# Designs tried in a protein design run: peptides against a protein of PDB entry 6RGO. Part 154

Target 1, 392 residues: chain A of PDB entry 6RGO
Amino acid sequence: MALKLLGFNQDATCFSVISSNKGVTIYNCDPFGKCFELEKSTSNDEELDFLVEMLFSTSLIAVVDKTIGASKRKKLKIVNTKRKATICELTFPHEIMDVIMNRKIICVVLKSDQIFVYDISCMKLLRTIDVRGEKLKSTSKFRNSEAVGDIGVRVSLSTDNNSILCYSSYSKSDKENAPLNDIVVFDALKCIQINVLPAVHQSNIVCIACSPDGMLMATASEKGTIIRVFKTIDTENDEPILVNEFRRGSRPSRISEMKFNHDNTLLACVGESDTIHIFALPVTTTEADANEDDTLQQSSHSLSSSINGLQYISKGLANRFGKIIVSKIPTQSQQRHVAYIKIPENAKYRIGFPKDTTNTIHICGEDGNYLVYSIPRNEVGPCTLVKSNTFD

## One batch from the design tools (peptide; made by RFdiffusion4, then SolubleMPNN)

Design b2_p11_8_s2 (from b2_p11_8, 4 letters changed)
Fold by OpenDDE base, seed 3:
Parts: sequence; structure tokens; C-alpha cells
Structure b2_p11_8_s2 (fold): chain B 392 residues (1-392), chain A 11 residues (1-11)
Amino acid sequence: as target 1 above (392 residues)
Amino acid sequence: SPIEELLKEDE
């Protein structure tokens, strides 16, 4: 049967798939099994297309039926999976491209490059962000709407209650084809812009991940060769906002998904390549909880690879247009993966990090495999398969 | 709210 992966929930306790014959199925990871099924609304042999976002292990899902008709593609349904009932329905002016949520916020991304931010508890609209309107304020030229191929606004939301929203925005270049290569950091609860990172890539951003706590974000361009990790908030200490630059590979390959683990020690990426890459992040010791006493000399040989060579990223030369250029980390200081998983060629996979096991990764494939891997801590190498299940 | 009930199911 043809499977289409929708992905894992925020804590990787469940994953969602589209089965051509059945519709949407949600699987529980442990114990492994079907926990919900949404039957297809039509008997037609139309290719099923859905957005499904699950809220953690709750019975709350957001559903968009993208299979049939321009009207359904504009409808968001909030469904109680236990009751099999729609509890809320919203209709948008444009096609829904993405839906993300946490316990406080739901964000709806439209084909119009608008982001609708709601208080999830009452479905009250808090903000409409118009990424095109921001572009129009910065660039006198309307982009004709027709040439918007597979490149739209990308979003990621922190899974915590701080509800940090990271989204791609258009560069303030007077060019008709300004790339989506700026990042905006937004407090979704307070509805305030926290930061703007200009020109984080040379090409359009196609993947964003926010850390669970919203303190870090990862970005990848359509080239998918370099992943950049940034602090979301400027720290008073003149510390560089760009904390890491990872090299996935030398060959261009689209990254479809990135995720941080729950303690911000690992970043995983998956996409069109035969390899899931896992990168180690430097542990930002917040100086705060250095209470004196526990002299446990755990000689953690910190692989403090002496990134002594992060010379002060001098406040980037204002380009000819007054934009701060995010300085690139020198290629010699670009880190590689610490771990990897080989996946079948041309198989689409999704990734998730469980909360309780920071060195475990869940993956699922359109090949019908659900796999749990252990991530090596002290060596660079392959992940070890711990558990496998199949689904159809 | 029917949504607020679901927000607490895994708390």
C-alpha cells in the first residue's frame, strides 16, 4: 500500500500516516499499535493529502483535508480522537500549508504567507502575521503570486509553554525575487517580535527547528549542505547569536525535517538523502546552578573540541543595504555528525525524540518501518537499532 | 471548554 508520513507528535509518543486505503492512522510508539483512525471521506481514487498535528499524547488533533476541493484545504478541524468528534472548525481565506501547536498556541500557515496565531484553549486569534506585508514594507515590488512553487514560509514552535515561534521572512532586497532567508523570532504568547536574523542562508530557508525550550533554532536552506544553529534571544554578554554550523554533506540534498532532543544536546536531520545525521550541540552551562558542593569528579572527557577559534564574530559589516551579514563560521570549524542512521534510498523518513531518553531517536518510514535507535555517546558512529515494528 | 479538557489529558 502507498503510505505517506505525516510525522511524530512533539514527544515522539505517537506518529501519523496516510494509508491510501484507510485514510489517516495514528500509531502509538510504546506499546506499539494503532490508537486512532480517520476514515477517508470519499470513495474516489484521489491521492489522499492531509495535515495532521497531534498535541502530545492527548486526544486533540488538528486536521486539514487537502485531498479534495479548495474549500476543504482552507478548513482546520480540531478533533477529539477518543470521541471521534470535531470540536472546533475554522475557515481561512487561503489554503492551509502548515499547522503547528503546543499546549498554549496553535499556528496556522497559509499559502498567502500569513501566519494566524491562536490561543488554543479558546481558539481566540491573538495575531495575524503577514510575511508578504512585511516584505512589501521593505520592497516596493509585489511578487506575482503565481510563481510561488514549493518555497513558502517555514515555521517552528517551541514545545514548551514559552511558545517561541521562529519563521522565515523575505530579505529586504529590492530584488523582485527576494529569498525567504531571514528568520524572525516571535513570542507567540505576548505577540511581540523578539529578534530578526537577516540573511542566515544565501538561498531560501526550507527547514526550521526550534528547541523545546525555544532558546535555540536550527535552519537549513534548499541546498541542505549546511545547518546553522542560532540563539533565539540576544544575550547581554555580546555572545555570537550563531552558536553552531554543521556540515550535513558536500552534495546538495533537501532537508525535510530537523529536531532537537529535549535537553538541547542533539540535533537530528532527515530528508532526501540515505542518511539521518545527528549532531552534538555544545552544552551551554547556564552559570546559575553552580551550587558549590557536589565535587563529583565525573571526568566527563567533554569532547570540548576547543572551538577556541570562534573569533569574535565582529558585528557583521553592514552590507550596502544596511543589513548585518551573519558571518559564516570558517569551513575548518564546521562540525560533522557524531552519529548517523542509514535509511533506504528514496524512502521518506520522519524523526522524533522521546522525552525520557535523550540518547534515543524514533524514526518512521513510508516503507512501513517504525524504528527506535540508541545514539552513541562517546564515539562517532552508527546508531544501534533497539526496537523495530512494522505498519501498513 | 471542550479543548481545555483535552489540554489536560496527559498532565
Scores: peptide ipSAE 0.469, ipTM 0.938, DockQ to the pose 0.642
Fold by OpenDDE base, seed 1:
Order: C-alpha cells, then structure tokens, then sequence
Structure b2_p11_8_s2 (fold): chain B 392 residues (1-392), chain A 11 residues (1-11)
C-alpha cells in the first residue's frame, strides 16, 4: 500500500500516516497500536493528501483535506478524535500549506505567504502576518512573483506556552526574486516581532526547527549541506547570535525535518539522504548548578567541541550592492554529527524526540517501519536499535 | 469551550 508520513506529535507519543485505502491513521508509540482512524470520504482512487497536526497526547487534531477540490484545501477542521466529531471549521482565502500548534496557539500558513495566528482556546484570530506585504514594503514594485514554485514560507513554533514563532521572510534586496532567506522571530501570544535574522543562508530556507523552550532555532537552505543554530531572542550588540554551524554533508540534499530534543542537547535532521544525522549542542550551563562539588572523575573525554568562539555574524560590510555578506564561517569550525541512523534509500522518514528519554529517538518510514533508537553518549557512531514495529 | 476541554487533556 502507498503510505505517506505526516509526522510525530510534539512529544513523539504518536505519529500520523496516510494509507491509500484507509485515509488518515494515528498510531500510539507505546504501547504500539492504532489509536485513531479518519475514514476516506471518497471511493475514488485519487491520491490522498492531508495535513494533520496532533496536540500532544490529547484528543485534539487539526485536519486539512488536500485530496479533492480547491475548496477542501482551504478548510481547516478541528476534530475531537475520541468523539470523532468536528468541533470547529475555518475557511481561508487560499490553500493551506502548513498548520502548527501548541497548547496556546495555532498557526495556519497559506499559499499566499500569509500566516494566520489564532488563540486555540477560542479560535480567535490574533494576527495575520503578510510575508509578501513585508517584501512589498521593502521593494517598491508590485511584481506578482507568481512563479515561486515549491518554495513557500516555512514556520516552526515552540512547544511550550511562550509560543515563539520562527518564520522565513524575503530579504530586503531590491531584486524581484529576493530569496526567502531571512528569519523573523515572533511572540505569537503578544503578537510582537522580537528579532530579525537577515540572510541566514545564501538560498531559500526550506526547513526551520524551534527548540521546545523557544530559545534556539535551527535553519537549513535548499542546499541542505549546512545547518545553522541561532539564539531566537538574545542578541549581542543588536546582532544575531550564531550558536552552532553543523555540516550534514558535502553533497546537496534536501532536509525535510529537523527536531531538537526536550533539553536542547541534541538536534536531529532527516530528508532525501540515506542518513538521519544527530548533532550535539553545547550545554549552556546556567550558573545555578555550580554548587554540587561531586568529584565524579567522569573522564571527560571532552568532546572538545572546540567552541570556536561566538563568531559574530558581523554586519558584513554593506558593499555598494546591498549584499549582506554573511561572513563565511571557516569550514574548520563546522561540526559533524555525533550520531547517525542509516535508512533505506528513497524512503521518507520522520523523526521525534520523546520527552522522558533525552537519548532516545523515534523514527517512522513510508516503508511501514516504526523504530526506536538509543543515541550513544560517549562515542561518535551509529545509534542502536532498541525497538521495532510495523504498520500498514 | 469544547476546545478548552481538550486543551486540559494531558496537562
């Protein structure tokens, strides 16, 4: 059967799939099994396409039917899975491209490059962000850039109640084909722009991950060779703080998903390559836990991650052509993965980090495999398979 | 609301 992966929920307790014959199925991870099915509304052999976002382990899902007709692609449904009932329906002027939520906020991304921000508790609209309108304010020419193909606005939301929204925006370049290579950091509760990170890549951003606490974000371009990790809120001398630069590989490959673990110590990435990469983040010791003098001679094999010092992305000299030259961090400062998982070639996978086990990763494939891996702590190497299940 | 009931699940 053709399976299409939708992804894990925020805490990796469940994952969602599309089965060509059944419609949407949600699986529980532990104990492994089906917990919800959304029946196919049509007998037609049409390829099923859905957006499904689940709110943690709750009975709340957001659903968009993308299969049949332009009208359904514009309709968001909030569904109670336990009652099998639609609670709320919203219709948008344009096709829904993405839906993301936490316990406070739901964000709806449209093909028009608009982000609708709602209070989830009452479905009240808090803000409409017009990413094209921001571009048009910077560029005096109303040119209908119709032909931005598969490159749309990307979003990520913190899973905590602070509700930090990171989204891709168009660079301030007077060029008609300005790339989606800026990041805006937005407080979704207060509806305030907190930060703007200009030109974080040379090409369009195709993947963004926000940390669970909203303090970090990871970005990848369409090249997918370099992942950059920034602070979201903190700035130094009104400049963005680059925390890490990771090298996934030398060969271009699209990254489809990135996730932080719940303690911000790991970043995983998956995409079109045969390898899931896991990177270690430097533990920012908050000053508080300095007091327990417990002389465990952990042979710190310091993975001297030579924290090659905070390379300020100096405001690259605005050379006469308005190119913010992001100072190329020397290739020597680019960290590699600390762990990896090999996956079948051409298999699409999704990733999730469980809340209770910071050194465990959940993965699922369009090959019908749900796999749990242990991440090595002290050695650079492959993850160890702990549990496997199959689904249809 | 029917949504606020679900938001209190798994808290």
Amino acid sequence: as target 1 above (392 residues)
Amino acid sequence: SPIEELLKEDE
Scores: peptide ipSAE 0.476, ipTM 0.938, DockQ to the pose 0.623
Fold by OpenDDE base, seed 2:
Structure b2_p11_8_s2 (fold): chain B 392 residues (1-392), chain A 11 residues (1-11)
Amino acid sequence: as target 1 above (392 residues)
Amino acid sequence: SPIEELLKEDE
């Protein structure tokens, strides 16, 4: 059967798939099994397309029927999976491109580059963010970019209650074709812009991940060769803090998804390549106050030894070319993956990090494989397969 | 609300 992956929920306890014959199916990861099914509303042999976002392990899902020819591409449904009932329906002026949520907020991204931010508890509209309108003070030409369906506003939301929303924005360049290479950090609860990271890449941002706590974000451009990790809120001298720069590869390859693990120690990425890459983030040892007590020298041989190379390159080498405002980490200090998973090149995969096991990753493929891997801690190498299941 | 009931399922 043709499967299309919708992805994991926030804590990787469930994942969603589209089956051409069945419609939407949600699987539980442990114990592995089908937990919900949404039948296709049309008998037509049309290629099914859906957005489905699940709120953690709750009975709440957001559903958009994106099937070609369907009049429903502008309609968000909130569904109670336990009752099998639509509890809320919203209609938007434009096609829904993405939906993201946590326990407080639901964000709806439209083809118009608008982000609608709702209080999920009552579905009250808190804010409409017009990502184009911030630019439109200069040039009225709506390029009907009908053809470039692939370049749009990208969003990521913290899974915590702080509800830090990161979204791609158009650079303030007077160029008609300004790239989506700025990041805005937004408090979705207070509806306040917290930070703006200008020109984080040279080309359009195609993938963003916010950390669960909203303190970090990862970004990748259309090139997908470099992943950058920034602090979201914290700034140094009103400048963005680049925490890490990771090299995925030398060849361009699209990154479709990135995720942090629950404790911000790992960043995974997946895309069009035969490899899921997992990067280690420096554990900020909070100086726990050295209160005196007991001697359990658990020699946490922290992987601290290799991270000494983050020389803060001082302000001075803001290279005259104004194209990337964020100082690049030297290519010599670009970290590679610490772990990897080989996947079939022709199969799309999605990734999830379970909450309870920070060194475990869940993956699922359009090949019908659900796989659980253990991530090596002390060495650079392949992940170890721990569990496998199949779905149809 | 019907949504607030679902938000409490996983608290």
Scores: peptide ipSAE 0.479, ipTM 0.941, DockQ to the pose 0.649
Fold by OpenDDE base, seed 4:
Structure b2_p11_8_s2 (fold): chain B 392 residues (1-392), chain A 11 residues (1-11)
Amino acid sequence: as target 1 above (392 residues)
Amino acid sequence: SPIEELLKEDE
């Protein structure tokens, strides 16, 4: 059967899939098994398309049925899985492209490049962010959104209660075809723009990950060769702080998903390539005051390749041709993966990091495999398969 | 609210 992966929940305790015969199925990771099934709305042989976001291990699911008709594609349903009941329904002016949530916020991304931010507890609209409206204020003409079907606003939300929202925005370049290569950092609770990272890539951003605490973000462009990690809030001299620049590969390949682990020590990426890459992040030693208490420091020897160089992205000198020069870490300072997983070629995979085990990664494939890998800490190498299950 | 009940299920 054709499976389509929807992804893991925030803590990788569950994952969601579309089965062409059954509709939406949610699996629990441990113990492995079906938690919930949403039946097809129609008996037609139409290709099923859904957005499904689960709130952690709760009975709260956000669902968008994208299968049939322009009207359903504009409807968000909040479903209680235990009651099998829709508890809230919202209708949007445009097709829903993405839905993300945490315990405080739900964000709905529309095909109009609008982001609707809600307080999840009461479904009160807190903010409408109009990414195109921001672009228009900067003199850029509307790109007719019809022609480039796969380039839209990308979003990521911190899984904590701080609710840091990172989204792609249009560069303030006077070019009619300004790329979605800026990042805006937004406090979704206070509805305040915290930071703007201009031109973090030369092409459109296609993948964003926010760290669980919202302190870091990872970005990838359409090329998917370089991943950049930035501080979200912190700036130096009003310039964005580039923490890491990772090389995924030399060949262009789309990155579909990136995730930080729960302690911000690892960044994983997956996409069209046969390899999931896992990168080590420098541990920011919070100078916790060394009060003497003799508690057994389990020295989690993170591979401290001391990247000494926090590099600043200088506000790109617009050269005479309106090219923003992105400061780049020298190619010699570009880190590669510390670990990897080989996946079947052409299989779409999704990734998740469980909260309790910072050295474990959960992956699931459209091939019907749910796999748990252990990540090596002390050496560069392949991940070790710990557990495998199959789903249909 | 019916949503606030769900937000506490895994706390």
Scores: peptide ipSAE 0.484, ipTM 0.940, DockQ to the pose 0.637

Design b2_p11_8_s3 (from b2_p11_8, 4 letters changed)
Fold by OpenDDE base, seed 1:
Structure b2_p11_8_s3 (fold): chain B 392 residues (1-392), chain A 11 residues (1-11)
Amino acid sequence: as target 1 above (392 residues)
Amino acid sequence: SEIQKLLEEDE
């Protein structure tokens, strides 16, 4: 049967899949088993397509049926899984491309490059962000909507209550075909723009991850060779702070998903390649905890000795047009993965980090495998398989 | 609301 992966929830306690014969199924990770099923509403042999976002381990899911008819693709349903009942329905003027949520906010991304921000508790609209309208103000030129193909606005939301929203925006270019290579950082609760990171890649951004606390973001372009990690809020001399630049590979390969672990020490990425890559982030010692743990310094020194070569070349070369170009870290100082997982070629996988175990990663594949791996702490190498289950 | 009760289920 054809499986399509939707992804993990925020804490990797559950994952969702589309089964061609059953509809949407949600699996619990531990104990492993089916916890919810949304039956297929149609007897047609049409390929099922859904968006499903689960709110942690709660009975709240957001669902968009993308399978049949232009009207359903514009309809968000909030469903109580215990009651198998729709609680709320919203209809949008355009097709829904993405849905993200936390305990405070739900964001709906439309094919129109609009982001609708709601207070989840009452489904009140807080803000409509018009990414095209922001571009039009900057360029005075209409884009023909048809020419964007599979390239749309990408979003990520912090899983905490601070609700930091990162989204891709159009660079300020006199060219009609300006890439989606700027990042906007937005406070979704206050409905204010906090920061703008201009031209973080040379091509369109196709993947964004926000850290759970909203303090970091990772970005990847269509090339997927380089991942950049930035501070979201903090700036140095009004310039964006590049924390890390990671090399995923030498060959172009699309990154489909990135995730931070819960303590911001690891960044994982998955996509079209046969390898999940896990990168180590430098532990930002907040000045407060400098007192006690002298013992943890020795093990961090071996990984940190390779990191100390990151001179903060925050020297944004202002180009002739006053654009801050994030200086490319020299290829020799680009960090590689500290750990990896080999996956079947052409198998689509999703990734999740559990909250309670910062050195484990959950993965699931369209091959019907749910796998738990241990991440090595003191060596660069493969992750160790700890648990495996199968689903259909 | 019913949504508020579901938001509190995992706290």
Scores: peptide ipSAE 0.543, ipTM 0.936, DockQ to the pose 0.559
Fold by OpenDDE base, seed 3:
Structure b2_p11_8_s3 (fold): chain B 392 residues (1-392), chain A 11 residues (1-11)
Amino acid sequence: as target 1 above (392 residues)
Amino acid sequence: SEIQKLLEEDE
């Protein structure tokens, strides 16, 4: 059957798929099985397309019918899966491109490059972010709306209650085709902009991940060769906001999804390549707990590759060209993956990290495979398959 | 609200 993957929920306890014959199916990961099915509303042989965001293991899902010809592309439905009932419906002025949520916030991304931020508890609109309107304030030139294919505003939301929203924005360059290569960090609860990261890539950002706690974010461009990891908040210490650069590969390949694990120790990426890459993040020791004198001389030769080579380009020239936050990290300091999974060529996969096991990754494929892998801790190498299931 | 009850299902 033709399957289309929608992805995992926030804690990888469930994943969603579109079956051409049935509509949307949600699977539970453990015990493995179908937990919800949304029947196809139309008898037409139209290719089904949906957005489905599940709130953790709850009976709350957000659904958008994106099927071609459907007038429903502008409608968000909140559905109770236990009751199989729509409990809320919102209609937007433009097609819905993405929906993300946590226990506090739901964000709706429109084709208009608008982000609608709601309090999920009452579906009250908190903020409309107009990414185009911000561009128009910075650039006198209107973007012709028609010419941009798969390139839109990308978003990621922290899964915690802090509700840190990261989104791609247009560079302030007076160029007609200003890339979506800036990042805005936004407190979705307080409705305040926390930070702006200018020109984090040379081309449009196509993938963003926020850490569960909202303290880190990862970005990838259309090239998908370099992944950058940033702190979301400027620390009072003159610490670089760019914490890591990872090399996924030498060949361009689109990254479709990135995820942090629940303790911010790992970043996984998947896309058009035959390989899921897993990168180790530096453990940010918060200095607070360093006072307990436990002299356990565990000679962990932490490969503190001291990134000594960041010559601070003096503060004076940075004022005229917006802070080049991306100092060219020498190609020598680009870290590789610590682990990988080989996947079939041309099979789309999605990834999720379970909460209880920080060294486990869940993956599912349009080939009908649900796979659980163990991530090696102390060695660079392949992940080990722990569990496999099939779905139709 | 019904939404509020669903938000509490996983608490």
Scores: peptide ipSAE 0.549, ipTM 0.937, DockQ to the pose 0.636
Fold by OpenDDE base, seed 4:
Structure b2_p11_8_s3 (fold): chain B 392 residues (1-392), chain A 11 residues (1-11)
Amino acid sequence: as target 1 above (392 residues)
Amino acid sequence: SEIQKLLEEDE
């Protein structure tokens, strides 16, 4: 059967899949098994397409049926899985492209490049972000949405209650074809723009990950060769702080998903390549006052490759339009993965980090494999398979 | 609300 992966929930306790015959199935990771099924709305042999976002291990899911007709593609359903009932339904002016949530916020991304931000507790609209409207205020003409293929506004939300929303925005270039290569950092609770990272890539951003605490953000462009990690809130001399620049590969390959682990020590990426890459982040020592109490904190010595240097984003070469482009870290200082997982060619995989085990990664494939890997901490190498399950 | 109760299920 054709499986389509929807992904893991925020803590990787569950994952969602579309089965061509059944509709949506949610699996629990431990103990492994089906926890919820949503039947397909129609008997037709139409290719099933859904968005499903699950709120942690709760009975709350957000569902968009994209299978049939323009009307359903504009409807968000909040479903109680225990009751098997729709508890809220919202209709949008345009097709829903993405849905993300945490315990405070639900964000709905539309094909119109609008982001609707809701207080999840009451489903009150807090903000409509019009990414195109922001672009128009900067003199750029509307790009007709028809000719831009799989390129839309990308979003990521912190899994914590701070609800830091990172989204891709159009560069303020006077070019009609301005890329989606700016990032906006937004406090979704207060509805305030915190930061703007201009021109973080030369091409459109196709993947964003926010750290669980919202303090870090990873970005990848259409090229998928370089991943950049920034501080979200902190700035230095009103300039964005580039924490890391990782090299995934030398060949272009789309990155479909990135995730931070729960302690911000690891960043994983997956996409069209045969390899999941895991990168080590420098431990930001919070200056917790070293009160002397000799408690044996098991020093999880992550492989601190001692890249001490917060590299200032020097004012990069102004392109022909006088815009600051994020300076590239020299190729010699570009970090590689510290760990990897080989996956089948052409299999789409999704990734999740469990909360309780910072050195474990969950992955699932459209090949019907759910796999748990241990990440090596002290050496560069392959991850070790710890657990495997199959699903249909 | 019913949503509020679902948000409390994982506390």
Scores: peptide ipSAE 0.543, ipTM 0.936, DockQ to the pose 0.635
Fold by OpenDDE base, seed 2:
Structure b2_p11_8_s3 (fold): chain B 392 residues (1-392), chain A 11 residues (1-11)
Amino acid sequence: as target 1 above (392 residues)
Amino acid sequence: SEIQKLLEEDE
């Protein structure tokens, strides 16, 4: 394909694309147009591969040239887009698999299952997290499994200044093939582990999303049939709090990306299926003290879908399948999407939620479409197309 | 630093 999507920035004001002919292009969403181009450094007909992470609408981008044959797959560049200049370069011992950032932290994920956490303001290393480190005491077999299988450490970072980092970790099970099915919640600023959610799925976690405020996280496994939403920090009786369990579908399909909207009322997912799914999260009405006065009857028609059925299935049904500590929400209480977008089956799409409009979603495709949809509030149904643009 | 100035551009 002539285009490869890199994704939206944190507030969905921009998105990044690889063009086979040009290199990296960043588009502004509104007004729609090119705002930055990074030219291809090599004249070779090699398939371009890049990581590009943009910091909101700022002139700061992190860039990794992942092109095959490029000696640069271990090099992170911090680029000032206004100056078109590299302002910082870091070289890692292993190939860079992912880069994520907010206004405080940049995290670099390596093929070695290491996460390097930096203070972005000074590029000081705060922590190296070795996700393998607890197990590597015994079997020095680096699986030279040339299984280029997409099984690696997944990360998500809160977009706020609290800098809650969620990452997938290996289960403590003595099995040689322990899945990446644990989640660690980490305060990236303080460099403290806050929580561990063990065995949140039966198979490897392939997608994680942290909420903007870092209070929620969504997880999906290789099956991509069930999405689970947890509290990140809060625990009940030292057990993880499962907020929601969503059913994407009955057929296995990989989820490539999930995102919360800015007020934690919606979760979107996209992947290999012909459908973007949008799920509603229960608004936790904080009982803010009803101090008497202001009679503004905002008739919040709370869709009181009484989620009666969060029966905490008590500890007793340790069924024979290994301790999935996550009490399975009964299949009857699995919520479906509230909204959806149909997309071409053969086109990869990325998703973003704009900050200013909680019921709007931005999507872009490798088909060259940038689309803005309105999400229905009161009805289960298709999203409405509001705006469309094309890019090349 | 130059990075610090870029972090302040959107505040």
Scores: peptide ipSAE 0.537, ipTM 0.935, DockQ to the pose 0.645

